# Ledger of designs, part 302: peptides against a protein of PDB entry 7AE7

Target 1, 321 residues: chain A of PDB entry 7AE7
Amino acid sequence: KVYKDLREFLEVLEQEGQLIRVKEEVNPEPDIAAAGRAAANLGKNQPAVFFEKIKGYKYSVVTNVHGSWQNHALMLGLDKNTSTKDQFYELNRRWDKFPVPPNVVKREAAPCKENVIDKDINLFEILPLYRINEQDGGFYISKASVVTADPEYPDDFNKLNVGTYRIQVKDRDRVGIQALAMHDIAVQLEKAEAENKPLPIAITIGNNPLVTFMASTPVGYNQNEYEFVGALQDGVPMDIVKSDLYDHLYVPAGSEVVLEGHIIPRVRTVEGPFGEFPGSYSGARLQCEVKIDRITHRTNPIFENLYLGIPWTEIDYLMAL

## One batch from the design tools (peptide; made by RFdiffusion4, then SolubleMPNN)

Design b2_p30_2_s2 (from b2_p30_2, 18 letters changed)
Fold by OpenDDE base, seed 3:
Structure b2_p30_2_s2 (fold): chain B 321 residues (1-321), chain A 30 residues (1-30)
Amino acid sequence: as target 1 above (321 residues)
Amino acid sequence: SAELEELEKKNKELNAAAEAAFLAAQAAAA
């Protein structure tokens, strides 16, 4: 089984008993985190949690999508009861199929292009934002696949980077992004800032689960994460589409939300604190700031966000393979 | 909506508090 988007995966999770649907209206805080913790307490069979109604917001949230070995098996299109050993074996077998180039689809064929916002941008109208932890310095987008390119080689598809970074919401159309020196985005930003130019960026939310997995998996600077997604789909190419603002940036065709914008050159603002683990906070730091210039989104977009809790975080599963 | 504006305000206040705390910590370490 190969998934085109998050929605197809959520359907399978629900069919397999790996998704809990919360139909009653919840408060974004503390109910989302509380329900996530309750789901985590179900042991090794941790389901995703889908919140249909969130007070103050129009759209839905899903969390803990990658939060179990059963969900990982299903992500790979395997039986949910596939052993961890067999999952690793299959992952390694498929890894050797790299590279599998993606299909570039037409704009009219991409679900992420169903709706466009290019003025009066307000992230709060599109995403049900909240603090992940009680001591967070703001609301966070914690499970986005961020697309950037090398500004010196914008046409080199192998240098297109899809990574996961901590993103703090600063305002209606501004976010802070943690771009550490060890990240490929930091190399690309350094090149842009050397010329005092903005770095083009597309922040994608609610993706094919293998995109999210690969965005969390370190690869070489000259290796494209989309080509690994095709490998992990056992040789089936994934679908990507050109961004609206930039000819050199491609996003997953099925993304729920795409935030297109730029990193402001040579500007640093306070980002954090953020609770990465229960009782452990990454301190506030001066980090990059992104201006959002355009949003494209599916009708009734689903905000996929990270679960952080005890005994295991969703990050533990994303980084385990 | 009024609820959405309050959520935006909450986020703005959290960011402002974090910035103030960071600047205070930097000043104390200098």
Scores: peptide ipSAE 0.628, ipTM 0.940, DockQ to the pose 0.956
Fold by OpenDDE base, seed 1:
Structure b2_p30_2_s2 (fold): chain B 321 residues (1-321), chain A 30 residues (1-30)
Amino acid sequence: as target 1 above (321 residues)
Amino acid sequence: SAELEELEKKNKELNAAAEAAFLAAQAAAA
């Protein structure tokens, strides 16, 4: 099975008993993290946890979408009981199908374009934001697929990068992004900053699970993650749509939320601390700052965010394949 | 809503505290 979006995947997870719905109103903190930990303790079959109602917020959160081998099997369209070995075999088999170019759909056909916010931007109105860990230096967006391009080669689709970066919410319309030197985004930012230009960016949230997977998987600078998504879909192209602000940036057509904006050139702000692992915090450091200029989102957008549980984190599964 | 404003305020305070701590640590290391 191939999924067009997060919603189709969540439906399958629910059908397969790999999704728990929390229908009662919860507090963002500590209830989201607590419920995630409780779900992780239910045994080997760690379900995703969907919070329908969050106090103070209008929309929902889902966590632990990739938090089990069963969920990974389902992501690949396999039986949920497919062995890890067989999942790896299938992943490797499909990897060899690269590249599978995506389909560019019309704006009108893209669910991520259902709603637009282009003034008085407030991330808190769209995303149920919270601290992932109790000692985090702010609220975090930890499972976004961030789209950037090479400013020297904006029309080179092979240099379009889709990566996962730690994002701290700084204000209503500003986020800090952890762009490490090893990340393709850092190379692209360096080029933009050399000319004192903003780097166009699209932060996409709530995607087809294979997009999130590939965004967390290192690929070559001249390789497009969307073309790997098509490969991992066993040769079925994924659907992308042009961003509203930038002709050279493409986002998943089915994204729940798309934050379009720019990295402010030659500005660094404090990002962190963040609990990357249970009981361990990375220190605060100077990182890039993004100004959000436009939001597009699906009606009743689902905020997919990372679960950091004990003993296994969702990161362990995302990085294990 | 008032609740949303409180959440925004909380995030702002957390960021401010983190920044202050970072600056203090840098000053102590200098």
Scores: peptide ipSAE 0.632, ipTM 0.941, DockQ to the pose 0.955
Fold by OpenDDE base, seed 5:
Structure b2_p30_2_s2 (fold): chain B 321 residues (1-321), chain A 30 residues (1-30)
Amino acid sequence: as target 1 above (321 residues)
Amino acid sequence: SAELEELEKKNKELNAAAEAAFLAAQAAAA
């Protein structure tokens, strides 16, 4: 089984009893985190939690989408009771199918293009933003698949990078991004900054679960994460679409929200603190700043965000594979 | 909405506090 988008996966999770729907209005803090913790305490079979109504916001939040071995089995299109061993076996078998090039679809065929905001950008109007941890230095986007390219080789599709980075919301149209030296985005940013040029960026939210998985999985600099998604789909290509602002950036066709913008060259601002693990905060540091120039989104976009909690975080499952 | 503006304000205040704390820590380490 292959999923075109987050919504198809959420439907399967709900059918399989792996999604809890919260229909009552909740406060962003502390209710989202509290409900996530409660779901994590339901044992080994941790469901996703879907919040239909968030006070002060128009749209919904889903968390803990990758938060169990059952959810990972379903992500691979397997029976939810598939053993961890068999999941790893199947993952490895499919990995050998790399590369599986994606399909480039037309703009009119891409759900992420249903709505456009190109003026008066306000992230708070589109995303139900909150602190993931009580001591976070701001609101965070923690489960985005961030798309960048090599500015020296913008047409080299193999150098297109799709990665997961910590993103702090700084203002209505600005975010801080943690681009560490070990990340492929840091190589691309270094090249752009050497010429004092902005680095084009697309921050994609609410994707096909295999896109999110691959964005969190380190690959070679000359390997495209979308081609691995096709491999993990057992040879079925995923659908991508050209970004609106940049000819060389491609985003998942089914993304719930796409934030298009640029990393401001040679600018560093305070980012953090952020609770990466329960009881451990990464200190505030000088990090890159992104200006958001355009938003495209599905009608009634779902904000997929990371669950961080005890005893097991969603990250523990994402890194275990 | 008023509620949305309050959330935006909260985020700005959190960022400002984090920045102030960072600058204070740097000044103390110098």
Scores: peptide ipSAE 0.623, ipTM 0.939, DockQ to the pose 0.964
Fold by OpenDDE base, seed 2:
Structure b2_p30_2_s2 (fold): chain B 321 residues (1-321), chain A 30 residues (1-30)
Amino acid sequence: as target 1 above (321 residues)
Amino acid sequence: SAELEELEKKNKELNAAAEAAFLAAQAAAA
């Protein structure tokens, strides 16, 4: 099975008994993290947790979407009981199909374009934001697929980067992004900053699970993650759509929320601290700042966010393959 | 809503505290 979006995957997870739906209103803190930990303790078949009602917010949260080998099997369209070995075999087999170019769909055909906010931007009106860990220096977006391009070669589709980065919410329309030197985004930012230019960025939330997987998987600088998604879909192209602000940035057509903006050149602000692992915090440091200029989103957008818990984290599964 | 404004305020306060702590740590290391 191939998934167009997060919603199709969540439906399958629910059908397969790999999603818990919390219908009662919860507090963002500590209830989301507490429920995630409780779900993690149910055993090896850790379900996703879908929170229908978040106090103070309009929309829903889902966590632990990639939080088990069963969920990974289902992501690949396999039986949920497929062994890790067989999952790796299938991943490797499909990997050889690279590149599979995505389909560029029209704006009218892209669910992520159902609603637009281009003035008075407030992230809190769209995303049920919270601290992932008790000592976090702010609210975080921890499972976004971030799209950037090479500013010297903006039309080179092979240099389009889709990566996962830690994003701290700074204000209604500003976020901090952790762009380390080892990340492809850092190379692109360096080029933009050399000319004192903003780096265009699209932060996409709530994607096709293979997009999130590939955004967390290191690939070559001259390799496009969307072309790997098509390969991992066994040769079925994924659907992408042009961003509203930038002709050279493409986002998943089915994204729940797309934050379009720019990295402010040569500006660094404090980001962190963040609990990367239970009981382990990365210290605060100076990081890049993004101005959000436009939001597009699906009606009733679902905020997909990372689960962090003991003894495992969701990132362990995302990076283990 | 009032609840949303309080959440925004909480986030601002957390960011401000983190920034203050960072600056204090830098000053102490200098």
Scores: peptide ipSAE 0.628, ipTM 0.940, DockQ to the pose 0.957

Design b2_p30_2_s3 (from b2_p30_2, 20 letters changed)
Fold by OpenDDE base, seed 3:
Structure b2_p30_2_s3 (fold): chain B 321 residues (1-321), chain A 30 residues (1-30)
Amino acid sequence: as target 1 above (321 residues)
Amino acid sequence: SKELEELEQKNAERNAAAEAAFLAALAAAA
């Protein structure tokens, strides 16, 4: 089984008993984080948690989408009871199918293009933002697939990077991004900053679960994560669409929200602290600042955000494969 | 530091309380 988007995956999770739907209105703090923690404590069969109604916001949140081995099996289109060993063997078998080039779809065929915001941008109107941990220095977007390219080779699709980075909301139209030296985005940013140029960026939220998985999986600088998604779909290409602002950036066609903008060259602002693990906060650092210039989104977009809980985080499952 | 231990303990207590509340809510909805 292959999923076009997050919604198709959530439907399967619900059918398989791997999604809890919270229909009652919740407070964004502390209820979302609390419910996530409770779901993690259900043992090995941790469900996703879907919050339909959030006080003060229009749209929904889903957490813990990748939070169990059952969810990982389903992500691979396997039986939910597939052993971790068999999941690993199947993952490796499919990995050898790389590269599987994506399909480039027309703008009119891409669900992520259903709505456009190009003025008076306010992230709080489109994303039900909340503090994941009480001591977080702000609101975080923790499960985005961030698309950037090599500014020296913008037309080289193999150098298109799709990565997961810690993103702090700084203003209505600004986010801080943690680009560590080990990340491909840091290499690309260094090249842009050497020329004092902005780095084009698309921050995509609520994706096909294999996109999120690959964005969290280290690959070579000259390897495209979308071509691995096609491999992990057992040879079925994923659908991508050209970004609205940049001809060289492609985003998942089914993304719930796409934030298009640029990293401001040579600007660093305070980012953090963030509770990456329960009881463990990464310190505040000077990090890059992104200006959001355009938003495209699906109607009634779902904000997929990371669950951070004890004893296992969603990150542990994303990295364990 | 003693402050970090107190913070970890408060977080653990808060997590336990939130878990208990959620499990109770789940049990009531079932």
Scores: peptide ipSAE 0.014, ipTM 0.371, DockQ to the pose 0.021
Fold by OpenDDE base, seed 1:
Structure b2_p30_2_s3 (fold): chain B 321 residues (1-321), chain A 30 residues (1-30)
Amino acid sequence: as target 1 above (321 residues)
Amino acid sequence: SKELEELEQKNAERNAAAEAAFLAALAAAA
């Protein structure tokens, strides 16, 4: 099975008993994190957790989407009881199908374009933001697929980068992003900053689970993550659409939320601390600042965010493959 | 199919049990 978007995957997770729906209104803190910890205690069958109602917010949250081997099997369109060995075998088999170029769809055909916010941007109105850990220095967006390009080669689709980075919400229209030197985004940012130019960026939230997976998987600088998504879909292309602000940035057509903006050149702001593991915090750092200039989103967007639990975090599953 | 209905029922029961466990955990955390 191939999934066009997060919603199709969540439907399968629910059908397979790999999603818990919390229908009662919850407090964003500490309830979401507490429920996540409770989910981790369910053993090997760690479900996704869908919170329909968040106090003080309009929209829903889903966590732990990739948080089990069963969820990974289902992501690959396999039986949920497929062994890890067979999952790896199938992953490797499909990897050899690279490249599978994506389909570029028209704006009108892209669900991520259903709604537009181009003024008075407030991230808190569109995303039910919460602290994952009480000691976190702010609200994090932890499962975004961040799209950037090489500013010297903006039309080179092979240099389009789709990566996962730690993103802290700084203001209603600003986020900090952790661009480490080992990340392709850091190379692209260095080129932009050398010319004192903003780096165009699209932060995409709530994607096809294979997009999220590939955004978390290191690939070559001249390789496009979307072409790997098509390979992992066993040769079925994924659907992408142009961003509204930038002709050279393509986003998943089915994204729940797309934050379009730019990295401000030569500006660094304090980010963190963040609890990467229970009881382990990364220190506060000076990170890049993104100005959000436009939001597109699906009607009733689902905020997919990271679950951090014991003993296996969602990151452990995303990085283990 | 009967197998699908049985699977759906088992999944519904599991989800309900997990939901109850979450609600209990939420109540304990508050």
Scores: peptide ipSAE 0.016, ipTM 0.410, DockQ to the pose 0.017
Fold by OpenDDE base, seed 2:
Structure b2_p30_2_s3 (fold): chain B 321 residues (1-321), chain A 30 residues (1-30)
Amino acid sequence: as target 1 above (321 residues)
Amino acid sequence: SKELEELEQKNAERNAAAEAAFLAALAAAA
């Protein structure tokens, strides 16, 4: 099976018993993090957790979408009980189909374009943000597929990068991004900063699970992650759409939320601390700053976030689930 | 309680690490 978007995947997860739906209103903190940890404690067959109602927010959250080998098998359109070995074999078989170029769809055909926010941008109105860790220096977007291009070769589709980076929410229209030297985005940012130019960026949230997978998979600088998504879809192209602000940036047509903006050249702001691992925090660092200039989103957007967490109120959810 | 918060923290970080490790294991398996 091929998925057009996150919603089609969540439907399959629910049908396969790999998604827990929390219908009662939860507190963003600590309940979301707690329920995610509870889900992790369910053993090897960890379900996604979908929170329908978040106190103080309008929209829903889903966590732990990729949280198990069963979810991974389903992502590949395989039986949920497919062995890790057979999943690996199938991944490798499909990988050899690279490149599979994506379909560029019209704006009116892209679900991510259903709604637009171009003034009075407030990330807290569109994303039910929560601290994963109480000790975190802020709210994080941890499962976004971030789209950037080479500023020297903006029309070279092979240099279009789709990556996963740690993103801290700084203000209503500002985020910090951790761009490490080993990331393709760092190469692109260095080129932009050398000329004191902004780097165009699209931060996409709530994607087709294979997009999120490929954004987290290291590929060559001259390889397009969308062409691998098509390969992993067994030769079925994925659907992308042109960003609203930039002709050279393309986003997944089915994204729940797209944050379009720019990395401010030569500006660094304090990020963190962040709880990267259980009981370990990265220190505060100076990171890149992104201004969000436009948001497009699906109606009733789902905030897909990485499951990270603070205390065991999860036990209360495990008892309620 | 603070202890409860620390335990949930460890679990969520474990889940995120598990999800990230899962994604990384998948990426390494690709």
Scores: peptide ipSAE 0.019, ipTM 0.392, DockQ to the pose 0.031; fails the geometry check
Fold by OpenDDE base, seed 4:
Structure b2_p30_2_s3 (fold): chain B 321 residues (1-321), chain A 30 residues (1-30)
Amino acid sequence: as target 1 above (321 residues)
Amino acid sequence: SKELEELEQKNAERNAAAEAAFLAALAAAA
C-alpha cells in the first residue's frame, strides 16, 4: 500500500491496531509526554498515539507514528508482522529503484493549501506545542521535513534538500533550527550567508511517513529525498506542490502544515536545553533563526511530533533502518 | 536548591500520575 499523506497512514495504523486514539481532553503538559511513555511501556507493539483534544489548543497531536517495527512494516505497505530482516530486505530492494521522480500537482489539488495564513502569524494557533520534558527550554518541532535549495543552483531539483532538524519555537513567527555542518542545509546556508542573503525554507509537518523517514535518512547532496520516497513506494511517485513563496521549493502535497519563511543570515540564537533522551539533556547550542512568513495548512491540521520514550524511542526506529 | 528538588519531585509525581491516568485511559479504550 502507498500513502498519500499522514492521514491515510494513521487510518491504516488504526485499522491494524497500531494507533491509540485519546478522545478525552488532555493537558499538553505533562499528559502527552506521559502518554508517550505509557505507549512505550505497552511492549514490542508500540502504537501511535493520537490526541484528539488538547487543552488550550484547537487542533490535534499525533506521536509515535514511527514508534515500532510494526509501524515501520505498515509504512512500507507490508504486513505489520513482517520481520525486521524482511523489512530491511524490502527497503534495500526498493532503494535500488531510485530515482523515482515525484509528481508535481497543481496548487488546487494539494491538501496542504486548503488554508493560508499570511498575516498575524502565530504558530501556537496552528500547532499544539508542548514540552516533552519539563526541563526543556522550549517547545520543539521534532518531525518536520525541512525543505531548502542550493541558493547558487535553486532550479537544480537534485540539490533540493529535505531534511529533519531540531526546531525550537522561539516566538509566534520564529523558530530556531539546528543546522549542523554535516547537513546539506548547512552547505546551502553557508552559501546564502556568504552573500548575506536569507535562505528560503519550508518546514513541513505531518507528512507521508516515507517522507519523514527519508528526511531523517542521510542521502547525497545531489540526491533528492522525494525521488527516494518514490523508490520506497515501490516505484509510485509521491505528490509534491510548489511552495507559495518560492518557485524553487516543493513541499509534499499532503502536508498537514507548511511553514514557509527564511533563515535570517548570520544570526545565531541559543537553543535548549533539550531532553534528547529521558533523563539526558543536551547542552545549549547556537542555532539558526527562521522567520515564518506564510503558513499553509490542511483543515484541522494534525501536529505530528516525535515521541521520546524508553527503552526504544521513535528516533531510534527512524535511524535504525 | 531545596526548591529545585521539591519542584523535581512534584514534577516526577505529576508525570507519574499522568502516566497512570493515560494507562488507565488506554486500558479503558481497549
Scores: peptide ipSAE 0.014, ipTM 0.401, DockQ to the pose 0.024

